# Designs tried in a protein design run: peptides against a protein of PDB entry 5IXI. Part 99

Target 1, 141 residues: chain A of PDB entry 5IXI
Amino acid sequence: TPLLDASSLEYLFAQGQYDLVKCLAPIRDPKTEQDGHDIENECLGMAVLAISHYAMMKKMQLPELPKDISYKRYIPETLNKSIRQRNLLTRMRINNVFKDFLKEFNNKTICDSSVSTHDLKVKYLATLETLTKHYGAEIFE

## One batch from the design tools (peptide; made by RFdiffusion4, then SolubleMPNN)

Design b2_p24_1_s2 (from b2_p24_1, 12 letters changed)
Fold by OpenDDE base, seed 1:
Structure b2_p24_1_s2 (fold): chain B 141 residues (1-141), chain A 24 residues (1-24)
Amino acid sequence: as target 1 above (141 residues)
Amino acid sequence: SSMDQFEKDFSDLIKSYREELYKP
């Protein structure tokens, strides 16, 4: 983006990840139960973006990533705690869906569209702005 | 079920992201 140089974007991306995970940038309040699920899905999507960015930076393909890679380190800690309290079958399903999401995202989005790490940073921050209450309003408005 | 909706929403989400990234 012309609004941010590479160095600034790198910093904001790193800070944004930290703020999301540590809940310093609180996610928006759900209006309904379904909205709550949408928010959780968005958080998982953020994890996909972050992991994909990590893989690209390390020049690793998905099969080369650690088998224990998970969304746990890339979503709000409060959400992570909530998920851990759900029953085993639910947690297994979430894990499987996430893995499929990550795989499909890399195959259909990164590989097919030749998306760059720069693009992922922009998308991450843009999504973070919409997912949280009042984060980064001055960046993309 | 809630889980079925979750899977659908996640699928819609990935589609949305792809469309956004493919957009010039």
Scores: peptide ipSAE 0.154, ipTM 0.697, DockQ to the pose 0.080
Fold by OpenDDE base, seed 4:
Structure b2_p24_1_s2 (fold): chain B 141 residues (1-141), chain A 24 residues (1-24)
Amino acid sequence: as target 1 above (141 residues)
Amino acid sequence: SSMDQFEKDFSDLIKSYREELYKP
């Protein structure tokens, strides 16, 4: 159960997004190669949450979002830089998988299961705590 | 392949998010 009121949650959500992207809350070090992949996938998941929240706040359906919507502005800048340096085929696959992720998340999670912007904020902040090195403030019970 | 595992992991993450969001 969140301890924060709506106003506080909104503030922390905004701050958390900024901290993640700007690497002020740096992502944790991978323990193995597979752990590294898990971390990257979680970052992409964070982008899905952020974009979905944006769309809901703007009263937009997924088809109404800009066609060039991508994870690039919603993941850590260090990870984005790393992905840009990968080969074209890999980058194309990541883009396609992400688009499918976003579509499926909206269709099967938001539309089908009545997920609210409040729920997205809670999930985002909770994931941020485990994903990053120093963002360990426990604000939920 | 490495990319196949990525896609599988990403799909599993989608499922995880859905399940976690609806836990009490």
Scores: peptide ipSAE 0.156, ipTM 0.698, DockQ to the pose 0.080
Fold by OpenDDE base, seed 2:
Structure b2_p24_1_s2 (fold): chain B 141 residues (1-141), chain A 24 residues (1-24)
Amino acid sequence: as target 1 above (141 residues)
Amino acid sequence: SSMDQFEKDFSDLIKSYREELYKP
């Protein structure tokens, strides 16, 4: 893995978020139905990383974040559209589970200060490389 | 290392999240 300076990492992290959401870095095709579920969950995990990074940068605790914070702005637009097509109960379940995921991640990982914003950026970009079809080959081996 | 623990914790959360979303 090549060494990235702080400025380069910040730029790549910002660009990676944009590319994922706007589907400029399209997610890989699922091999099975279960693989499709795994891909969706990884996308939701990417949202958790992005939101947690945002909270850390703003020095905000999770309860201090706006109540309307959700995965919608942090996942691929194609996936967001797919989720919106699902029934209300399913969408409610996704919302509730996501909130629990975000809460648990912050309580167990972020609040213990064992993870830095640098670590979140690296994890985000590394996951982005495996999640998408062609992205990030020059960043991680 | 801290990063190794982070990777494990994140993976465990993803797995738990999957079970919660798609449990019968």
Scores: peptide ipSAE 0.233, ipTM 0.800, DockQ to the pose 0.655
Fold by OpenDDE base, seed 5:
Structure b2_p24_1_s2 (fold): chain B 141 residues (1-141), chain A 24 residues (1-24)
Amino acid sequence: as target 1 above (141 residues)
Amino acid sequence: SSMDQFEKDFSDLIKSYREELYKP
């Protein structure tokens, strides 16, 4: 595994977010219905990581974030389009569960542990590698 | 390590998230 310094990690993290959202790093094809659900949940998890990283960099707590913050601009555009085509009740459920996920992650993992922005970048890129088609293969062994 | 615990916690949250989203 190549050694990544802070500057390289920052660049790769920023580029990775852009590539995921713009589908330049397309997510892998689901093998089953459950696999499809797992992929969507991983994408929502990526949104939680990205938002948490943003909050930490701005030195903001969750209550200080905009009330209308959502996963929409932090997930692949193809997935966002798919979610928008689902019925209202399903979309409401996704929104509510995501907000709970974000809250619990920040309370348990961000606030109660020594997790740093560095750790979030590493986790983001590692997950990106497994989530997408042949992306970031040289970043982690 | 703290990083290992973080990865475990994140995985557990993903699992709970899945159960909540796709419950009957």
Scores: peptide ipSAE 0.234, ipTM 0.800, DockQ to the pose 0.716

Design b2_p24_1_s3 (from b2_p24_1, 11 letters changed)
Fold by OpenDDE base, seed 1:
Structure b2_p24_1_s3 (fold): chain B 141 residues (1-141), chain A 24 residues (1-24)
Amino acid sequence: as target 1 above (141 residues)
Amino acid sequence: SSMAKFDEDFSKLIKSYRDELYAP
C-alpha cells in the first residue's frame, strides 16, 4: 500500500469527509434491518471522529465546544434527512446517545490513550473504506 | 430494543477503535 505523508493524509481526510456527507462515497447496502442500524451507528461514529479531530486541531476541550454541536453536518445527508423524519423522542434519544458517545470517546480514547490527529485521520479513512462500497481500496489494500 | 442495541454498538465501536490502534 502507498505510504501517506502528512499532506496527502490531510487531503484525503478532508476529501473523505466531503465524500461521505455528500454521498459521493455511498454507504454500503444493508443486508438486514439490524445491519441498517449498524450502518447508521457507524456513521455516527464517523461524526465522533470528525468532531474530535476538529476539537483537537483547535485545541478545544469538550466543554468549550458549542452546546448545539451535532452529528448532522458530519453524516451522510441522506441519513440526516431520515433522522429528521423520525419522531421527537427518537431524535432526542439519538442526540443524547451521540453526545455521550462523544464524551466517552474523548475521555476514554482521546485523553486516556493519547490519540493523535494523525490516528484519527487514519481511523476515519479506514472506517470510510469499510462503510462505503469501494472507496479508497487502492489506498489501504 | 433497538435503542438498547444502539447503545451497545456505540460501546463496541469505542472499544474496537482502541483495540485497533494499540493491538499487538
Scores: peptide ipSAE 0.168, ipTM 0.710, DockQ to the pose 0.065
Fold by OpenDDE base, seed 2:
Structure b2_p24_1_s3 (fold): chain B 141 residues (1-141), chain A 24 residues (1-24)
Amino acid sequence: as target 1 above (141 residues)
Amino acid sequence: SSMAKFDEDFSKLIKSYRDELYAP
């Protein structure tokens, strides 16, 4: 595993976010319906990591974030399109679950464990490697 | 370690919402 300095990690984290959203790093194919659900949940988790990192960098607490904070710009565009095609009740449920996810992660994980922006970048890239088909081989092999 | 707890909490959180997202 190559050594990643702060500058390299910052670049890779930014590029990884772009690659995930733009589907340049395509998510892995689901093996079952349940696996598909797990993949979607991991994508929502990636959004939580990205938003939490953003908030931490801006020195914002969770209540200070916009009330309409959403996963929409932080998940693969293909998944976002799929979600938009689902019925209203399903979309409302996803929104509520995401908000709870973000809240619980920040309250119980970030605050309680003193997770740093460095930790979030590493976790994001590591999860990206497992979530996508071919991404991250040069970093985590 | 803090990172180990972070990894575990993140994984548990992802799993805990599966039933909520796809419940009837």
Scores: peptide ipSAE 0.294, ipTM 0.838, DockQ to the pose 0.794
Fold by OpenDDE base, seed 4:
Formats: sequence, C-alpha cells, structure tokens
Structure b2_p24_1_s3 (fold): chain B 141 residues (1-141), chain A 24 residues (1-24)
Amino acid sequence: as target 1 above (141 residues)
Amino acid sequence: SSMAKFDEDFSKLIKSYRDELYAP
C-alpha cells in the first residue's frame, strides 16, 4: 500500500469530507433495497468517523461534545434531505441509533482499541472510495 | 424488525472497522 505523509493525508481527509457532504463525490447507486440500507449505514458510519476525529483533535470526550451533535452536517446533502422527508418516528429512530453508534464506537473502538486520528483518516478515505461512484485515487491500492 | 437489522448492520460496521485495522 502507498505511504501517505501526514500533510497529504490531512489534506485528503479534509477534502474527502467536503466532497462527500457536498455530493461532489456522489454515493454509489443501490442495487437493492438492502443495498440502499447498507449505503445509508455507511454514510452514518462516515459521520461517526468524522465526529470522532473532530472530538479527538479537540481533546474532547464524547460527553463533552454538544448535546445537539448530529450526523446532519457529516453525511451527503442528498441523504440528509431524504432523511428529513421521512416521518418523525423514523427520524427519531435514526437519531437514537446514530447516537448509540457514536457512543459505542467511542467506548469500544476508539478507547478500547486505541484507535488514532491517523487510523480514522485512513478508514474514512478507504470507505469513501468504496462508497462513492468515481471518487478516489486508489490511495490504498 | 427493520430497526433491529439496522442496529446489527452498525455493529457489523464497527467490528469490520476494528478487524480491518488490527488484522494480522
């Protein structure tokens, strides 16, 4: 696998987040209904990665994050729009599951497994390449 | 239920992440 220096990785990570949210790197088309669910879960996972990275960079524990922290600004705008159009019960469930995911990820993945910000950036970019249609420079080929 | 499967998918995602990073 190619070795990326710290500055390059930081730049790619920042640009990748922007491209995903702004749909400049559009997510792949689902092949089935279940595939669509998997794609949405991956997007929410990307939000967890981004938020966790932010918290780590700011030296903040999860409980110290704003109570209104949400996936909304960390997922593709198209998906965010889609979620906002769903019924209240569904949106509440998504919010709850996301918060649980974020909490579990922080406690059981970041803390227990000693995941670094470097690891998060690598995972984010790797997932971005598989999640989107045409994005990526085969960084981890 | 649909939500139960969603929770399972998230769990698998987290596990996949850990397994990927710390695989031998």
Scores: peptide ipSAE 0.169, ipTM 0.713, DockQ to the pose 0.065
Fold by OpenDDE base, seed 3:
Structure b2_p24_1_s3 (fold): chain B 141 residues (1-141), chain A 24 residues (1-24)
Amino acid sequence: as target 1 above (141 residues)
Amino acid sequence: SSMAKFDEDFSKLIKSYRDELYAP
């Protein structure tokens, strides 16, 4: 992983979240239909990382999070708009899959592997680099 | 290391839910 000091990592993590959601760092174009599925799933993964980081910073466990917690504020706005246009059953499926994703990640990965907020920031930025077209080229090359 | 396991778990999780999201 790239070597970044704590202050730089904190700044880049905050900016990266903003850039992803506001589409200032646009997600890459899918090469295939399957690649498109991977891209959307990676976006949901980014939301899981961001929410988990938030929970850890607030010293909250998963059951203590608001019951209406969702991916909507943590994924690209363009993708969020796309999902909102899909039918109810599809949206319900996405919501359920995301909740399971968040649960599995926190129960099996964070708890069992002792993942830190530092690790989450590094993973977020590394994933952001692969998910977007040109983001992070200067840092992760 | 914890980071290596984290990377592996995250990658597996991403792939595992791919089929669930787009299953007919």
Scores: peptide ipSAE 0.296, ipTM 0.839, DockQ to the pose 0.841

Design b2_p24_1_s4 (from b2_p24_1, 11 letters changed)
Fold by OpenDDE base, seed 2:
Structure b2_p24_1_s4 (fold): chain B 141 residues (1-141), chain A 24 residues (1-24)
Amino acid sequence: as target 1 above (141 residues)
Amino acid sequence: SSMEKFDKDFEELVRKYREELYAP
């Protein structure tokens, strides 16, 4: 696989986000209920990566982000619709857990590993490849 | 490597919060 230059990586990252959210790169079918939970949580992880990348690019800290920051615009639309159909308590749990996830990722993981925007893009695309059915086979082979 | 540590730490967080989301 050819080495990706910065411009190519930027393009693929942007396109990958769009494809995931718009379900143009559909997530894989769950084999079990637990597998379904794993898939959903990986999607939330993708949202954490995307939001953190956005914040880093804008040189913003988490407290400076909108208080209503949410995973809703960063996960597959089909999953978002599914979550919206769940009961209020479940949705509240998801919101709270996501906020904690985002906070811990930015306060610990990014700082501890000196994570860059480049690293976030690579991780996002690599995870996207494993999460979706047929996406990115030639990118990381 | 730094990237390997990042990968590991992120996956551990994903696992951690999966438990918080779906634990009975």
Scores: peptide ipSAE 0.675, ipTM 0.944, DockQ to the pose 0.813
Fold by OpenDDE base, seed 4:
Structure b2_p24_1_s4 (fold): chain B 141 residues (1-141), chain A 24 residues (1-24)
Amino acid sequence: as target 1 above (141 residues)
Amino acid sequence: SSMEKFDKDFEELVRKYREELYAP
């Protein structure tokens, strides 16, 4: 369980999102090609968490979100730049996979586990600690 | 617990869609 009260958790969640995207908390260096894939997919997962949290806070269902919603604003800028340099087919695949990921998470996982905004913040911050170089402070019991 | 289930389910999704991204 987190060591934080609600206000502290809210603050750290907001700051963590900013730090991840702006690379103030840079993602760790991959050790292998497969590790690189794992890192990228974890970043996409972070985007799923962030977007789902936003939707939940706004009391919007997934179909009510803008149709052009994307991972682009919710992943590290360095990774976003890397993806933009990849070929069209690769970028299309990433976009499609992300949309499916987001859909399945919201249509199944959130409902199946009765996930709250609190849970999303906790998972986001916990994942951030494992994903980044400089975000290793223990904030959970 | 519900949080543990959520954690597991999310990690499984991450794994699943990693495979879809990088499948041959």
Scores: peptide ipSAE 0.675, ipTM 0.944, DockQ to the pose 0.818
Fold by OpenDDE base, seed 5:
Structure b2_p24_1_s4 (fold): chain B 141 residues (1-141), chain A 24 residues (1-24)
Amino acid sequence: as target 1 above (141 residues)
Amino acid sequence: SSMEKFDKDFEELVRKYREELYAP
């Protein structure tokens, strides 16, 4: 696969986020209940990557982000609708776990590996390709 | 490589919080 320059990668990353959230690149169908959980968790991971990238680009630390920051705007709309239909305790659990996930990712993973915005975009697009039905940039073969 | 370490660490983190999400 050809190497992408910075501008191309930036464009693909932005488009990929839009396609995932708007379900223009629909997520794959789960084969089992456990597979469904894996898919949902990967989507939450995508939200962690996207939010962390945003914070890094704005040179903001996590405590500086709005307190109402959430996965809701960074996951597929279909999944967001599904989560909204679940009971209050389940939704609270998802919110709390996500906040812990985001915190640990930024406090450990990003710092320990000296992760750059470039790395986040690459990981996002690579995960997007495996998570969706037909989305394939073929940039990471 | 640093990217390989990042990939591994992120996937482990995803797995960790999956367990917290769906544990009984």
Scores: peptide ipSAE 0.672, ipTM 0.943, DockQ to the pose 0.829
Fold by OpenDDE base, seed 1:
Structure b2_p24_1_s4 (fold): chain B 141 residues (1-141), chain A 24 residues (1-24)
Amino acid sequence: as target 1 above (141 residues)
Amino acid sequence: SSMEKFDKDFEELVRKYREELYAP
């Protein structure tokens, strides 16, 4: 496994976010309906990581983030489109669950583990590799 | 920080909120 310096990691993290959202790194095909749910939830997790990284870089606490902070800009566009077509109750549930997820991650996980921006980038890229088709093998194999 | 602990904690959260998302 290659050792990534800070500059390389920053680049790969930024590119990985772009590739995920723009579906240039397409998510893997679900094997079952439940697997599809797992994939969607992992995407929400990716959004949590990305937003938390952003907040940390800006030295902002969660309450300082815009009230309309959402997963929408941080998940694959295809998934975002799918969610937008679901009924109101489902969309509300997703929004609420995501907000709780983001809150708990920042209030507990980040603090309890003394997580750094470096750690967030590594976790993001590692998860991206498992979530997508043949992405990042040269980095983490 | 412990990356292993962070990884474990994050995956547990992912699992937790999956259940909240798709539970009946």
Scores: peptide ipSAE 0.676, ipTM 0.944, DockQ to the pose 0.776

Design b2_p24_2_s1 (from b2_p24_2, 13 letters changed)
Fold by OpenDDE base, seed 4:
Structure b2_p24_2_s1 (fold): chain B 141 residues (1-141), chain A 24 residues (1-24)
Amino acid sequence: as target 1 above (141 residues)
Amino acid sequence: GFVANKELLKSFFKSVASTVDPRF
């Protein structure tokens, strides 16, 4: 497969985020209930990648991020709507797990490892290919 | 119902540093 230069990768990453959130690249249909849960957790993971990339690009530490930073703007809008319809306890759990993971990822993965913005973009796009129905067919053959 | 799985997310991100798509 052809390799992408930095400029092309940056463009695809930006477009991929937009397509995922706006559901222009819809997430795949779950095969089972458990598969549905896995898909949703991967979407939350995608949000962590996107937020971490943003923070790294802005040279911001986690405490410098907005206190109300959340997954809401970084996951598919359809999933966000679904989560908002769930009971309070479930929403609180999702929020807590997300916040805890974001903190851990920042401290132990971003700060203590060699993970770069390049790595995040590659992982994001690679996951996007498998998470969505048809995205990247022309790029990820 | 949906269950937030921290371990699943951790597993997802553990591969970030080790999994590089050769297409990039």
Scores: peptide ipSAE 0.067, ipTM 0.664, DockQ to the pose 0.674
Fold by OpenDDE base, seed 5:
Structure b2_p24_2_s1 (fold): chain B 141 residues (1-141), chain A 24 residues (1-24)
Amino acid sequence: as target 1 above (141 residues)
Amino acid sequence: GFVANKELLKSFFKSVASTVDPRF
């Protein structure tokens, strides 16, 4: 971000991931059923950002990632628990859609647009601010 | 059961790309 140096951004990104997953920065309450769906989609998007950042930092291509790579460790634990309670077909569909989007993001966004790890951190934190209840007030106001 | 909205996620990806590449 324009207001943060590289070291500060790195720290905030790492802490933000931890806070989101551990629900220390809880996601906002849905206003409607559709809003709940939007929140889940944003969380899945956050997982894509986090995984892509990880791969880039390790200098790994997407095919080199473990076959069992998934959103499970990169979304709020409460959401993960909710998804795991859904029926098998729903879980399979979510998994397939996520894998497809991860691939698409890597090919069409990361490679084609030359997105950097810096850009991913900025987008992650910006989304985290709007996705969670109080996170933005401490950092970006 | 809920299924992820592809269009919403695509919009998310586009927003990420647009921060760097004006082609998006």
Scores: peptide ipSAE 0.057, ipTM 0.644, DockQ to the pose 0.321
Fold by OpenDDE base, seed 2:
Structure b2_p24_2_s1 (fold): chain B 141 residues (1-141), chain A 24 residues (1-24)
Amino acid sequence: as target 1 above (141 residues)
Amino acid sequence: GFVANKELLKSFFKSVASTVDPRF
């Protein structure tokens, strides 16, 4: 990967989040049904990274985050629409599982492993490159 | 739809803390 200064990395991270959510960097086409599920889980994982980065930047614990914090603002809009079309129980399950994973990531990965915001940005962008169809072609080798 | 796969996400979490692996 090319060397990036802190400012460039911050810019690319912000732009990457925007591109993913707004579907300007569309997610790759699933090859199978299971691949489709994996893609959705990757998107939710990306939301965990984004939220965790936000919390770290604000020096906030998860309970201190706004009440409306959820995956909804951090996943592709197409996926968000799909999830909203599912039944209430399914949506509740997704919300609960996401909440648990976010908590686990904060406690067991960020706190215990000394993960930095820099690490989160790099991981986010690297995952974004493989998750989307053509993102990173002009940035990454 | 979304399938809760703790092992996949656990691998994803670990990759953040160790090496930069774009996949999990």
Scores: peptide ipSAE 0.049, ipTM 0.646, DockQ to the pose 0.432; fails the geometry check
Fold by OpenDDE base, seed 1:
Structure b2_p24_2_s1 (fold): chain B 141 residues (1-141), chain A 24 residues (1-24)
Amino acid sequence: as target 1 above (141 residues)
Amino acid sequence: GFVANKELLKSFFKSVASTVDPRF
């Protein structure tokens, strides 16, 4: 794996977020129904990473984030459309679980484990490679 | 759809968000 300097990592992270959300780097095809569920959950995990990175860069705590903070702008648009078509109870469950985990991640992982923005970018890009069909073929080894 | 169990969902979220890939 090539060594990435800070500027290159910042660029790749920004591009990766855009490619995931806009489906330019499409998520991999599920092999089973459970695999499809796992892929969706991984996308929500990616949203947690992206939001946490944003918060740290802006030096904001969770209470300072918008009250309606959500995963909607940080997941593939196709998945967002799919979620919007689900019933109210399902959508409420997804929102609650996401918000609860975001809070937990902020308190236990970001604060207690001293995770840096660098760590978040590395994990995001590494996960993006496995989550999508062909992303990073020329960069990651 | 998503897995209905909250603990299972948190497990997947944590798997993605809590660890750093050793390749980097």
Scores: peptide ipSAE 0.071, ipTM 0.671, DockQ to the pose 0.393

Design b2_p24_2_s2 (from b2_p24_2, 11 letters changed)
Fold by OpenDDE base, seed 5:
Structure b2_p24_2_s2 (fold): chain B 141 residues (1-141), chain A 24 residues (1-24)
Amino acid sequence: as target 1 above (141 residues)
Amino acid sequence: SFVPNKELLKEFFKSVAKTVDPRL
């Protein structure tokens, strides 16, 4: 598969986010309980990537983001509904873990490793290929 | 109920640093 130009990458990244959240690119079926956990972890990671990309594009530091920032709008709607059905304590723990990793990613990966918006888009789309059932068949090699 | 695994998320984030995918 030939290398995508910058404009194509931007388009695919935007479309990929929409497809993931709206389940137009549905996440793969878990084969085991552990696989299901891995899928949820990757989805939350995808949310971190998307939020970090947003912050970088807006030239915002994490403390400048709204205090109510969450994974809700950045993960598959089906997964969000599943999480909302879990008990309050579990949901609170998920929120705390997510916030901690969002902060850690920004401080240690974005700032310290000089990760660019280009890198985030590439990682997002590459992960989307393996996370979803059929995404990228026309794009990826 | 399940809570995200810290090690899995950590490894995921590490893989983002300087990621180069020749397909994209």
Scores: peptide ipSAE 0.176, ipTM 0.765, DockQ to the pose 0.690
Fold by OpenDDE base, seed 4:
Structure b2_p24_2_s2 (fold): chain B 141 residues (1-141), chain A 24 residues (1-24)
Amino acid sequence: as target 1 above (141 residues)
Amino acid sequence: SFVPNKELLKEFFKSVAKTVDPRL
């Protein structure tokens, strides 16, 4: 993996978030139904990374974040639309699982580890490369 | 390098998968 300086990482991370959410970097096509589920789960994971990075940058613990914090603004808009079409019970369960994991991720991975905002950017961009059809190929080749 | 808690991540993805598709 090529070396990226701090300034480059800041820019690429911000742009990558925008590209993923706005579907300018579209997620890869699923090869099976299970692959489709895995893709959606990875998108939710990307939301966890993005929110955790936000919290760290703002020097806020997760309980201090707005109560309405959710995956909705941090996943591809196409996926968000798809989720909104699912029944209420399913949507509630997704919300609960996401919030529970976000809390655990913060406690067990962020607060009690050596993970930094730098690490989150790297992980986000690396995942973005594999999750989307063509994003970041020039950067990680 | 960054490595998230593998067990937490695994359980998270598994839980979400079951929520989306109860057949899983």
Scores: peptide ipSAE 0.081, ipTM 0.625, DockQ to the pose 0.043
Fold by OpenDDE base, seed 2:
Structure b2_p24_2_s2 (fold): chain B 141 residues (1-141), chain A 24 residues (1-24)
Amino acid sequence: as target 1 above (141 residues)
Amino acid sequence: SFVPNKELLKEFFKSVAKTVDPRL
């Protein structure tokens, strides 16, 4: 499979985000209950990657991001619906864990320049391939 | 119900800089 140039990678990253959220690239079926939890964790991780990439591109620190920023617009809509149906305490905990990790990731990984926007796009697309059922079939051999 | 596991997220992200996909 040929290497992608920067513009192609940017396109695939943008399209991959859209496909994940809109469930056009549906997440894989869980094999066990724990696998289901792992899938949800990966989806939340994908949200961190997407938000961090956005912040880096805009040269924004986390405090400069909207104060109500969350995973809601960056995870599969089916998963978001599932989370919204969980009780208030659980939803609060999910939000707190997400925000805490987003903060840690940006402070210790992004702000220290150990990860580039290119790295984030590569990780995002590579994870998308394993997280979803059929993603990459048209691109990867 | 389910709450995300921070350790799983840490494992996910500590591999970001190490990820190499020759197809991309």
Scores: peptide ipSAE 0.180, ipTM 0.768, DockQ to the pose 0.639
Fold by OpenDDE base, seed 1:
Structure b2_p24_2_s2 (fold): chain B 141 residues (1-141), chain A 24 residues (1-24)
Amino acid sequence: as target 1 above (141 residues)
Amino acid sequence: SFVPNKELLKEFFKSVAKTVDPRL
C-alpha cells in the first residue's frame, strides 16, 4: 500500500464518503441473510466514523451536536430508503441503538484514546474497501 | 424487521480501536 500524503488522504476520504452514500461504490452482495445484516451494521459503523470525524474537525462534543444527528446522511442511500420503509418501532430502535453506539464510540475510542482524524480516515477507507465490491483496489491491494 | 446487532457493532468498534491504536 502506497503512503498517502495528507492532501491525498483528505481527498480520498471525502470522495469515499460520497461514493458510499451515493452508491457509486456499491456495497458487496450479501451471501446470506446474516451477511446482509452484517453489511447493514458495517454501514452504521461507517456512519459513526464519519460523524466522529466531523465532530472532531469542528471541535464539537457529542452534547453539542444537533439533537437530530443520525446515520441517514452517512449510509448508502439505498439502505436509508430501506430503513425508512420499516415500521416506526423498528426505526426508533435503530435510531436509539445508533445514538448509543455513537456515544460509546466517542467515550471509549475517541476520548479515551489518541485516535485522530487521520486515524479515522484510514479506518474509514480501509473498511470501505472491504465493504464495497472493488473500491480502491489500486490503492489498498 | 431487522435491528442492528449490538455485538457486531461492538466488534466493529473494537476493530477500529485495534487498527488505529493497537494499545487499546
Scores: peptide ipSAE 0.159, ipTM 0.732, DockQ to the pose 0.315

